# Peptides against a protein of PDB entry 3WG5: the designs that were tried, part 188

Target 1, 218 residues: chain A of PDB entry 3WG5
Amino acid sequence: LAKNIVYVAQIKGQITSYTYDQFDRYITIAEQDNAEAIIIELDTPGGRADAMMNIVQRIQQSKIPVIIYVYPPGASAASAGTYIALGSHLIAMAPGTSIGACRPILGYSQNGSIIEAPPKITNYFIAYIKSLAQESGRNATIAEEFITKDLSLTPEEALKYGVIEVVARDINELLKKSNGMKTKIPVNGRYVTLNFTNVEVRYLAPSFKDKLISYITD
Target 2, 218 residues: chain A of PDB entry 3WG5 as posed
Amino acid sequence: LAKNIVYVAQIKGQITSYTYDQFDRYITIAEQDNAEAIIIELDTPGGRADAMMNIVQRIQQSKIPVIIYVYPPGASAASAGTYIALGSHLIAMAPGTSIGACRPILGYSQNGSIIEAPPAITNYFIAYIKSLAQESGRNATIAEEFITKDLSLTPEEALKYGVIEVVARDINELLKKSNGMKTKIPVNGRYVTLNFTNVEVRYLAPSFKDKLISYITD

## One batch from the design tools (peptide; made by RFdiffusion4, then SolubleMPNN)

Design b2_p21_1_s1 (from b2_p21_1, 13 letters changed)
Fold by OpenDDE base, seed 3:
Structure b2_p21_1_s1 (fold): chain B 218 residues (1-218), chain C 218 residues (1-218), chain A 21 residues (1-21)
Amino acid sequence: as target 1 above (218 residues)
Amino acid sequence: as target 1 above (218 residues)
Amino acid sequence: KRIEGVELSLEGSPKVKEWLE
């Protein structure tokens, strides 16, 4: 039987409009090839809420399962990354990673201090993150606390509290553990059971543009 | 008498966190050299609200006058660019440029349609843009309409309605017309009278990083 | 199309980046 393809791509750094383009490109390639899934190795300190919301929408409109994998060890799905994860079909984390810290801010002052978002904006994102959690059957109370308490969780805590679905050391363990799981949100209106029994892992390289932006944003 | 220095730098493209770094770098150089002013040649379709707010804050904290110049002909200070302009010490526009269209959006859908911001967010930015206009003694009613009506203005209209201070074809005309004008907001707590009678114009080149991002964002 | 608008960010603390494009 022809092996089903699982794509793996890396998205690292700030969540920006360019990050949206990366997500769109990667997901589109995987959709075109009718992949079993795409795994996005995510390492982000956060980024822009609009880009985040667009990315979430892009994921939710995907024709194939999009798995967010917080990887490698030392990586985070901080802030915007948490929203993206909660909007995805499956969340995995490697040991030694983190998720959470989602309180919206308006920016940083010249002295590097945080400019707080007004309560109205904070409340909007509380409602938004709770909706993502509820729609995905994840812990909405913890999702709220990612904002209200700037809570950050380890993979083990996140799994325990029902924020994520998988703790995996590498892609192979992720595929093994997620095999037979249902997506936490629908794909084309249906919850999909992941089939990773006979898959080929195909890595997507960053475009030249991707490499260039990563170099600049680091 | 030693010529006072006026710096000129270009910022083109989307307003991002990187654009903030450009503003910060350029303004810092001009501050360090105790320039009479810095002119930022701005051409932007818009960008990120947080980056915009940070840029506005950086401008408002500048030790020297920051002049936003919508340039060259065909350029715009669209959306975020308008906010930045309204937060600056002086606004100039070249003939054939535009300013306005400031309605906040959450982003774009996969099909390229706009995702509208909720009324709460729109109202926040209405209040914000009006405050920028009021603080700078510019037309707050038009500033509001930049959002509520997605109004865009020509330089002549913007000047007529008290949104901007100068229409200028080039840097030399800008310097000539703005000479003796007071900044529309304080510099270090004082409204500064611009002195462009005996100035040297010094162009700041984009950093390698700046060039690289511009290449990628175009 | 470039997303033009108010950007709130969700960085470490999410900077809510709305698009003003």
Scores: peptide ipSAE 0.039, ipTM 0.284, DockQ to the pose 0.290; fails the geometry check
Fold by OpenDDE base, seed 1:
Structure b2_p21_1_s1 (fold): chain B 218 residues (1-218), chain C 218 residues (1-218), chain A 21 residues (1-21)
Amino acid sequence: as target 1 above (218 residues)
Amino acid sequence: as target 1 above (218 residues)
Amino acid sequence: KRIEGVELSLEGSPKVKEWLE
């Protein structure tokens, strides 16, 4: 029996192995409690492509729907955040947020210039991001352009182009708008209809470990 | 003018984004000082495949040779550590160490059981590890068997089968045996002949940040 | 620092979590 519980957790900052640990912890808690879903409020400029792919995998292995919510206003699901979103069961964005800019880079030079990834790597991530979009029934052409054109979109554009599923101002509007939607990817091999009727919202706080690691990586 | 300096740093524990930061920091210091090489004393049971691939990339982008030395006795370059080694300019192992066991997993269940990776993922890492072996002129068949058979090797076996280049008891023996060897992968597009004649060995200590993160992730 | 770029690992692998604990 799915408890009429929705978990909400925040993930902010660079996507790293610690961000993976946060995703894993939060999703595990929500799985253990048989929550209807977990909403991850995401605000990231990007990060490690490696951590990103692990997060995507963790989301896809979730026993419950994982909703990525780009929140609050001014937040982004940039670069790695876009891949994470495209790997999730549902994407929502708040007004004043952004998604995209997914061109892979090797890092930054000492002068702060971007070290470009070789074509082999860029092409791999093009294939990868297109795969995520296709598997989720989202716009694979725009997903590719997130890399090839370093495209960034507003919530309204992302919705219009079929990249995301919901634009919502807050958690309550998100729950209301996403109620009755099917997940864009399967949960345990089945597409799940979200039921946010009479749900309890439970906020998961960052652990002391999460706070400490965030402090060190920021 | 390459300074007759060799850096030595230790990386121990799980391969994570923080391990990447350690590799990046250590290699950057050695690059800035135009060292002849950096030796990374590696002891890892494995970790994140994502962090591993970033580390491999960082090694391959190094302006100086990066030697992976599985050290001390009892240490391993297991799983992710094997990939890192295969991506490096030279691999050495101390007697009593091990390399291999590279089968990808999705994680651990609550009962401590391994969650197996789907064939798509396993096949990808087979191709990846074989590519690393081929690019470095190492035994790609054994590299594949590190996954398909979860094979682990002793230093003597790994040397015999052409997986590694040196078996050495300590840094001095490593420097002596590797002196005059060519890197197994290029440095700035060229295979470099290692010159460890009359070198100063400089040890890099873990930063406070490195120590704190290791404490948190162990 | 806007890390605008996904720090790519070179060979674009599906990140398998190899935890060898």
Scores: peptide ipSAE 0.034, ipTM 0.251, DockQ to the pose 0.297; fails the geometry check
Fold by OpenDDE base, seed 5:
Structure b2_p21_1_s1 (fold): chain B 218 residues (1-218), chain C 218 residues (1-218), chain A 21 residues (1-21)
Amino acid sequence: as target 1 above (218 residues)
Amino acid sequence: as target 1 above (218 residues)
Amino acid sequence: KRIEGVELSLEGSPKVKEWLE
C-alpha cells in the first residue's frame, strides 16, 4: 500500500507577503504530491494583517489538510500567527511555546512605541478572529480575548480552552496524537479524518529566495 | 561661505519596514551633516500602511526638510507613496510621473484579486490622508478622492489642484524652483524657507542591505 | 502592477506592515 506522504515545512519570522509566498509554495508542493497533509512549523512574532488574511485564505483553499504546529520550544504563534493557526485545519503546539497577543496596531513610532489602531480596526479584527474560531469550532471567546485582553496562552491552556487540538513535543508525537482527528475546517468542502498510520514524512527546505528574505528580515 | 549641503537619495519599490529603515538611514545621515534638505527620489507602486505611517512619522520628526520627488519619468508615488508625499515638507514630481490611487485593501487573494478593506478601514485612511493634506496645507478634497475615486493625477494636475508644490524635470530644476519656498509642514516646530542657492548636492547610495532587499522584493 | 493592500498590524511583531494600493 503506497505510504501516505506528510510534508513538513518551517515558516519563521514576521508574517509578510513573502510569508504568503512560502505558504503558497509549500502547500502547492504538498497538493501536487497528493499528500495526506502538510505540517507548517510556525514561529512568528506576528506581522502584516493583509499577508495574514491571504495566508488564511490560502490555507482554507488548500486541497489538503494544513496543520499549524507552533514549534520548536520557545517559538510563538503571536498575533498574525494566531490568526493563521485559527484559520488552519488543525493546530498543534510544542511545550514551551505560546499563542495569542492579537491586538491590532497601526505600527511603531520612531521611539518604538506602538501606534494604536482605531477602535474601528480593532473591532474588525475582533469580528474576524471570532469568525475564524467559530468556523473552526474553536473557542471564539478566547479568540476575542487574544485582542481585547492581549491574552497569551501556554499550549496546556490553549488545549484546555479549546483553542488548539494537540500538544506535541515533536513531529512523531504530533502525527500519533492527530491520527484519526477530523480537520476543524473543511478540505474541499469536506471534513477530513487524518490518517497518519504508515506515513512518509518529507521535509521541505526554504527556497534560496526564502532564505535571502529571512536573512534580510531578521 | 560654507556651501549648504542637499542630500539626494532614491527609494524605489514597495513600501515596507525595510523602506522605513531606508528613510530613517537617509534622513539621519542628512540630519547629522546639518544638510539644508534631503530629496528622496520616490518610485513606488505602494506598500504597507504601517510602514507608510512610520515613514510619515519619521519625516515629520525630521530635523531638516524632507522633499519627496516622484522621479524619474515613468515613476509613481502610488498608494502609500502618496501618503508619504503628503506627509513630507515638499512634494515635487517629474513630467511623466503620477500620484494617487490610495484605496486601502486587505491584500490579494490566491487568484490575484483584491481583498477589499471594510468600510471601517477605508474610512480610517480617508481621515488619515485628509489630515496629512490639511496639516501640510494641501488639497484635502483631492486627497480623499485618491481613496474614494481611486484618483490618479499627472504632475500638472497635482500642481493645479494644490496637491504638490513643484513640477521639475531634474534635481537642478527642482532646486531652482523650490528655492525660497517654505516647507508645507514645520521642521522642529518652524516653517523653514529653503535656501538652495550655492548648494552642494550629495547623492546617497543604498546600503548593501537595501540593495539585497530591493532585489528580493522586486 | 502589484497593488499593495492595507495590511493591518497585528501586535507581537514590532514590524507590522499594512498595505496601501
Scores: peptide ipSAE 0.038, ipTM 0.314, DockQ to the pose 0.262; fails the geometry check
Fold by OpenDDE base, seed 4:
Structure b2_p21_1_s1 (fold): chain B 218 residues (1-218), chain C 218 residues (1-218), chain A 21 residues (1-21)
Amino acid sequence: as target 1 above (218 residues)
Amino acid sequence: as target 1 above (218 residues)
Amino acid sequence: KRIEGVELSLEGSPKVKEWLE
């Protein structure tokens, strides 16, 4: 029986235009190989809102399921990472990770204080994050509170409140638990049932460009 | 038989004073529990030289073996990460990772061009990295070339040239391959033989502080 | 409609000055 392929790649650090290139490259490779899914091991403190929105769009345009896996233990899907996760086909988290803290800011002042976003921008992102949650059948109230309260959740809390779908210690447990699950958003207009029976896991490495960019942005 | 404990933690992103705090915290926890070792899954593009030197010192002062594992596939121990690795008790790399590119710079100009370090600084770090390699019985010529040629190596090349000790796909393979190996630098003045028979792997999560710092620095 | 590129940083990287990159 032809082995179903699952790609695994890591996206780490700040969300920038270069992070978009990483997502695009990884998803494209997995699409070209007709993978059952790609798992993106995500660990991000946040980043640029424009890049985040582009990444969400790229995920939603994927021809294959994109699983955001907040991994390894200690990782976070903070701020932009939460939006990306909520825009994906399935969210998993490893024990000891976190998700949330999505309040948009304009930046930092010279003294390191946060420059608050104007209400118009904050409200825009509240609407946006709620839309992502609603479209994916996830907890839109909690999604809003990721902004309004700067809420951060453990994997257990996030699962309990219906923000995420899987808590898994590793890729093998993720594959086991997510086998037979339906994607939370459509793939090519259809909700896909994941088939992780007899899968081959293929790890993708960052390109030289990805490494250089991470180097520049970090 | 009392299970030997191996801690695993992730250090990701730029090397800063906050990264030092992460190393210090993780190693301290593992020391307090008398772990057989701590494995630090390292993925860094580089960072601050001062922080790097402090981290190396903290590793060398560890009461337990510190294994630097360039992981997952796609990760790098670039620049400061290479120094940290060379200062550790054992280096492992996952397939598809990289190590090297250690040329010090003063920073970036307004136009994004690299500001070269003066020869005095470059030569200092050449001496420093060669010392780390020599003390650990690793390839000092290649260590120098990480600076002078900005050389980057694959895991296979790094192993071949005697820069690292293990190529491993995952933590389980790392434990299997490194079982019975001697540390490349002393622990409390003694070269330690690693015992990874019947080990319990414990994953450490970043503290809230670590997450916040990563958030700020990333 | 031009979504005016509001440079929204969802938490900005600290300017670490001396990079060993």
Scores: peptide ipSAE 0.043, ipTM 0.274, DockQ to the pose 0.095; fails the geometry check

Design b2_p21_1_s2 (from b2_p21_1, 12 letters changed)
Fold by OpenDDE base, seed 5:
Structure b2_p21_1_s2 (fold): chain B 218 residues (1-218), chain C 218 residues (1-218), chain A 21 residues (1-21)
Amino acid sequence: as target 1 above (218 residues)
Amino acid sequence: as target 1 above (218 residues)
Amino acid sequence: KRVEGVELSLTGSPLVLERLK
């Protein structure tokens, strides 16, 4: 019986058009190999809204389950990262990570102060994030509060409030705990039951280009 | 019995004069082939009001039903997109999409702040959007609030409030749910009952020009 | 009547979703 393959890849840093390319590449590889799932280890302070929305679309168009794993300890799915997570088939967090703080901004002034987004934009993203939560059967009230209150949660809180599905210390624990779970959004129109009972874990390395761009943007 | 043909085309990005050309091309193809309908998969953050108004007119002059489908998940019919949708024969939304935020602006300042439209312009578009809603038998109060409150809605909310007609995950579900529905505005002076029982779906690809322009405007 | 100079835009400016460090 062909072993179920699970890919693991890392995405770290600001969400940009390049981050979209990373997601697209990683998911495409996993799709081509008919993987059982791909786990994206996510650590982001946020980034661009346009890139975020494109990433969400790419995840939702995936032919395989995409699991967002906020990892390692100390990592965050902040701002754009929260939207991405809420758009995914399953969310996991490691202990010592955080999720939330989703208030949109126009940018930073020269003095480093936040330029606030107008209500029009804020309301747009409130509707958007609520829609992601509702579609995935996650807590839409908390999703809204990620914006309206700039709320941030621990993994335990996020699990308790129904924002995420799994708290896990590592990939092995994640696979164990998520085995037999249904995806929170459909894959090709069907909710998939994850099967991690006889899995081969394959790590995807960042491309040379991925390494260079992360280096330039840091 | 000749199979009813339904065309599906995609329009993504800012609403411009080029977007008008896309609508015109797509609808014209479908008209020439005597299609049962055309479905436009719409994903837009908004754009130009002049282009929007021309698109609405083109839709209303269509010889066949034009269905606006806010798709895929993560897409929006924001601002200009809402007007376009409200001007169409049927509106559908996929889960995870949004509609609304229709407040007109003059533009953005160099600091990225919104330049507000004067009351005269705002009032013009309030009247315009209400007219679109009323003509289509959709919720004119909510249509106004898309401007006055910069309201944005989820698909479920939009359906509940009578802004849209269908929530569907994909084209097949859309066809199934909209089969037997009457158009919300007339086609050649008649309200048409949609017939999707024995349909052939034909996808219209973007022209090379369409791809280039989208790339340049991004 | 064409109302010139009116934009119906949400994302004309780059929208940033970042957490202040």
Scores: peptide ipSAE 0.021, ipTM 0.249, DockQ to the pose 0.098
Fold by OpenDDE base, seed 3:
Structure b2_p21_1_s2 (fold): chain B 218 residues (1-218), chain C 218 residues (1-218), chain A 21 residues (1-21)
Amino acid sequence: as target 1 above (218 residues)
Amino acid sequence: as target 1 above (218 residues)
Amino acid sequence: KRVEGVELSLTGSPLVLERLK
């Protein structure tokens, strides 16, 4: 019996157009192999809103479930990372991680001060993040507060408030806890029940390009 | 008599946070050496609005004049490049280059379609680009049309309409034509008359990091 | 194929969603 495959890939750092390419590559590989799901180990302080929106769209167009896993302990799905998570089929967090702080900014001034987004832009992203939460059956009130209060949550709080679905220490625990869960958004128009029974875990390594870019941006 | 130094540096490709670092590095070098000016040979299809705004701010905070030179022929100051140019002390273009196409977008969909910015964001950038034009004494009506009509101009048109100050085939012609011109915005609170009499031209090479990033992004 | 001529409109969201370190 061909074992169901679950792919695991790491995405770390700022959300950029390059990060979109990583998501696209990883999801495409998993789609081509008819994987049961792909788990993205996400650790991001945030990044570009354009790239974020493109990534969300790419996830929503996936032929397979995309699980965002805030990992390892000490990692965050901050800002753009929260939007990406809320746009995904399932969110998991490791203990000691965080999610939230979603207030949009225009950028940083030369002195390092935040250039505040005008209310019109902030309101746009409030509507956007609420839509992601609503579509995924997650807490839209808290999603709004990620912006309006710049709120950050622990995994336990996020689970409690219905922002995320799983708290897991490692991939094995994640697979165990998420087995039998329905995706929070459709896959090809249908909600999928995750089947992680007797799965093979395959790690996707960064491409040479990914490694080189990471090295240069570090 | 210590010859006045004019620095020349190339910035090519998408406007990103890395591009900001390039601008900052180049301008800082020129400031430290008390250069008469720095000429940035710009060729960009556009990029990030955040990085663009930071670059504009960095130019406006420069201790020396920053000349944006759309170069070589075939180059563009498209989208973000136009904003950067309009925020600079002087704009020059080579024949066969273009400027404009400033309509903000949220990004590209997976199918390559443009995700349109909401009117609120578009209006924000209309106000912003008009402010840049007004502050620099350039054509604010055309600046608005760069967005509302997604207008692109030739160097000759841009000069005619008062968007740019110089059309020049090369650096020598640029220096000759811009000699005696006043900066379009202040330098340290004062409008500066450019003095390119008996100047030494120094080219700034990309750093090793710049070369490596360029190689990876190519 | 890097299409050289793509008028990259402000492809970047004017918005940065970054956590201040």
Scores: peptide ipSAE 0.021, ipTM 0.251, DockQ to the pose 0.167; fails the geometry check
Fold by OpenDDE base, seed 1:
Structure b2_p21_1_s2 (fold): chain B 218 residues (1-218), chain C 218 residues (1-218), chain A 21 residues (1-21)
Amino acid sequence: as target 1 above (218 residues)
Amino acid sequence: as target 1 above (218 residues)
Amino acid sequence: KRVEGVELSLTGSPLVLERLK
């Protein structure tokens, strides 16, 4: 029997392999407790493409719904964060947040200028982001434009265009609005109808390791 | 009943978040099939510290023994690969391979020179690598010297100093020599005695995604 | 303020372990 527990965890900062560990740990804890869902409060300027792809895969392999919540106000799911969101079971955004800007780069040059990715890499990520959008029943055209136009959207725009599912000010509003929604991708091969009626909200704190890595990468 | 199956998978190249995905996928497959163990043939020059830490954590959370096998001859478990190995249930090396060289760096400068890590970061990884060695009953002094002296060892030296458990030329010799050994860290809270008597060896191929990422990062 | 979205970097780890060349 699924416990009436919803986990909430925060992931903030650059998307790295450590960010993957945070996702993996948080989701694993929620899976072990047979939670109804886990909400990941995401605030990221972006990060590594490889880490992003791993996070997406980990979310897709989750035994429970993973809700990406761009939170708090002022936060972003920029670049890698957008891919992660598009790979998740449900996307929510708080007012005053943003999503998009997904153009891949090779890195930064000596002078701090962006090194542009070759067309082959850009095209790969276009195909990838479109696939995520299509698999989740989200707007694949906008997903492509997150790359080709470096497009960024407000929560209201993202909702309007069918990129995200919920605009919510806080966890309570998110739970209320998402209650009864179906996941946008399968959980263990099935689309799950979220049941957030009378749930316990359980906050996961960063591990000591998580805090240390965040301290080093900030 | 544990199936008399041992999985063998190859992970080659730089340690990235994608490498984490490979580890996660391979271990998950082996876990699902209740394999006796998974052998990861590892060949890496190193990579990202964050990805490495995630891989270590994933190995530590494995429901089955994860054997890191530095293979084939000429391969290395360099830098990040050493940490991964030290975080695993058993380390094997083929003759003609190497392990070590674990000094962290911040990256490469514009001219391709190494940007040295500040002492605080170096000290963090010293503590971390020593902890991995201590937890696994391996040589923590040598583990520290992998950083402080940028030390690299041959399989014979690594075995002699108690860094690794097995020197083996191939999978069959590895299975033979490691049969009856206890894992160096717990599996689900218990040290497991490996039973490789009359096992089926099952090779895992890279996914299409794995091949594509390897192609992009190479 | 254009939140300069950190572009997906295929390279540029802020923390790298030494790569044997």
Scores: peptide ipSAE 0.044, ipTM 0.228, DockQ to the pose 0.113; fails the geometry check
Fold by OpenDDE base, seed 4:
Structure b2_p21_1_s2 (fold): chain B 218 residues (1-218), chain C 218 residues (1-218), chain A 21 residues (1-21)
Amino acid sequence: as target 1 above (218 residues)
Amino acid sequence: as target 1 above (218 residues)
Amino acid sequence: KRVEGVELSLTGSPLVLERLK
């Protein structure tokens, strides 16, 4: 039987328009090979809201399931990373990771202080993050609190509160636990049941450009 | 004779992943209508390198000519805006605008000072901007100096040095002057001769989201 | 549905190609 292919790629660092390019490239490769899914190992402190929204859109337009895996231990899907996760077909977290802290800011002042977003922006992202949660059947109340309280959760808390679907130590455990799960959002208009039986895992390496940009954003 | 449609849209403010979404939306609308071209009225002080690169890629993948028009007077295609312009099918500038100042920076320190990019990053963007200039038949030496000297040019200088193709006061003059010009990069693998004879100009309004993001980035 | 992105830094200093005014 032809082995189902699962791609694994890493996205680390700040969420930027380059991060979008990485997502787009990785997902496109996996789409072209009709992969069962792509797993994105995500480790981000956050980044740009616009890049985040584009990434979410790219994930939503994916021809295959996109699994966001907050990995390795010590990693986070912080801020923009949480939105991306909530926009994905499945969220997994490794032990010792975090998700949340989604309050939008305009930036940092010259003195390094946070420039608060005006209420209109904060409210926009509250509505947006709630929409992502609702669309994916995840906890919209907690999603809102990621902003209003700048809440961060452990994997266990996130699972308990219905923010994420899987806690897994590694790719093999993730594949095992997510096998037979339905995507939380549709793929090509349909909720897909993941089949990770008899799969080949293919790792995608960062391009030279990916490495350079990651170096710049780290 | 069916009027050729030319779309005009505005992108103002910092270059971000949202700016990418704006470009993508605007270009997609124009593509769907088989427009003769889309003119993007660009006014930006710069922004994110990653968003910039994605925008360039989106422009390069456009099914129709994308004309970057630095407009209105007082506007700039500064920093990231210059890269975007150099990646486009045609660059126009209004009198009293500027282009250039493309030196990449890592950001601003807490005291508001520029954090210099390491040489590897600067050199990457030198190579990148030169490639954009070379691919479009524009002045690669000046493109490099946009970084190495943080050079900014007037429309007249930019035209003189072969960085841009048109100086125009308004859309009508732009259409008149660019009529019969070939795109500086290919559209669907071909250099296109612009036909702005008997065109209908359609303005694309910013979406609510566009307005909100523009407000946030202004 | 097009997800229109907002220019916000949520966390961390974004890499910026901006002129400081």
Scores: peptide ipSAE 0.023, ipTM 0.251, DockQ to the pose 0.126; fails the geometry check

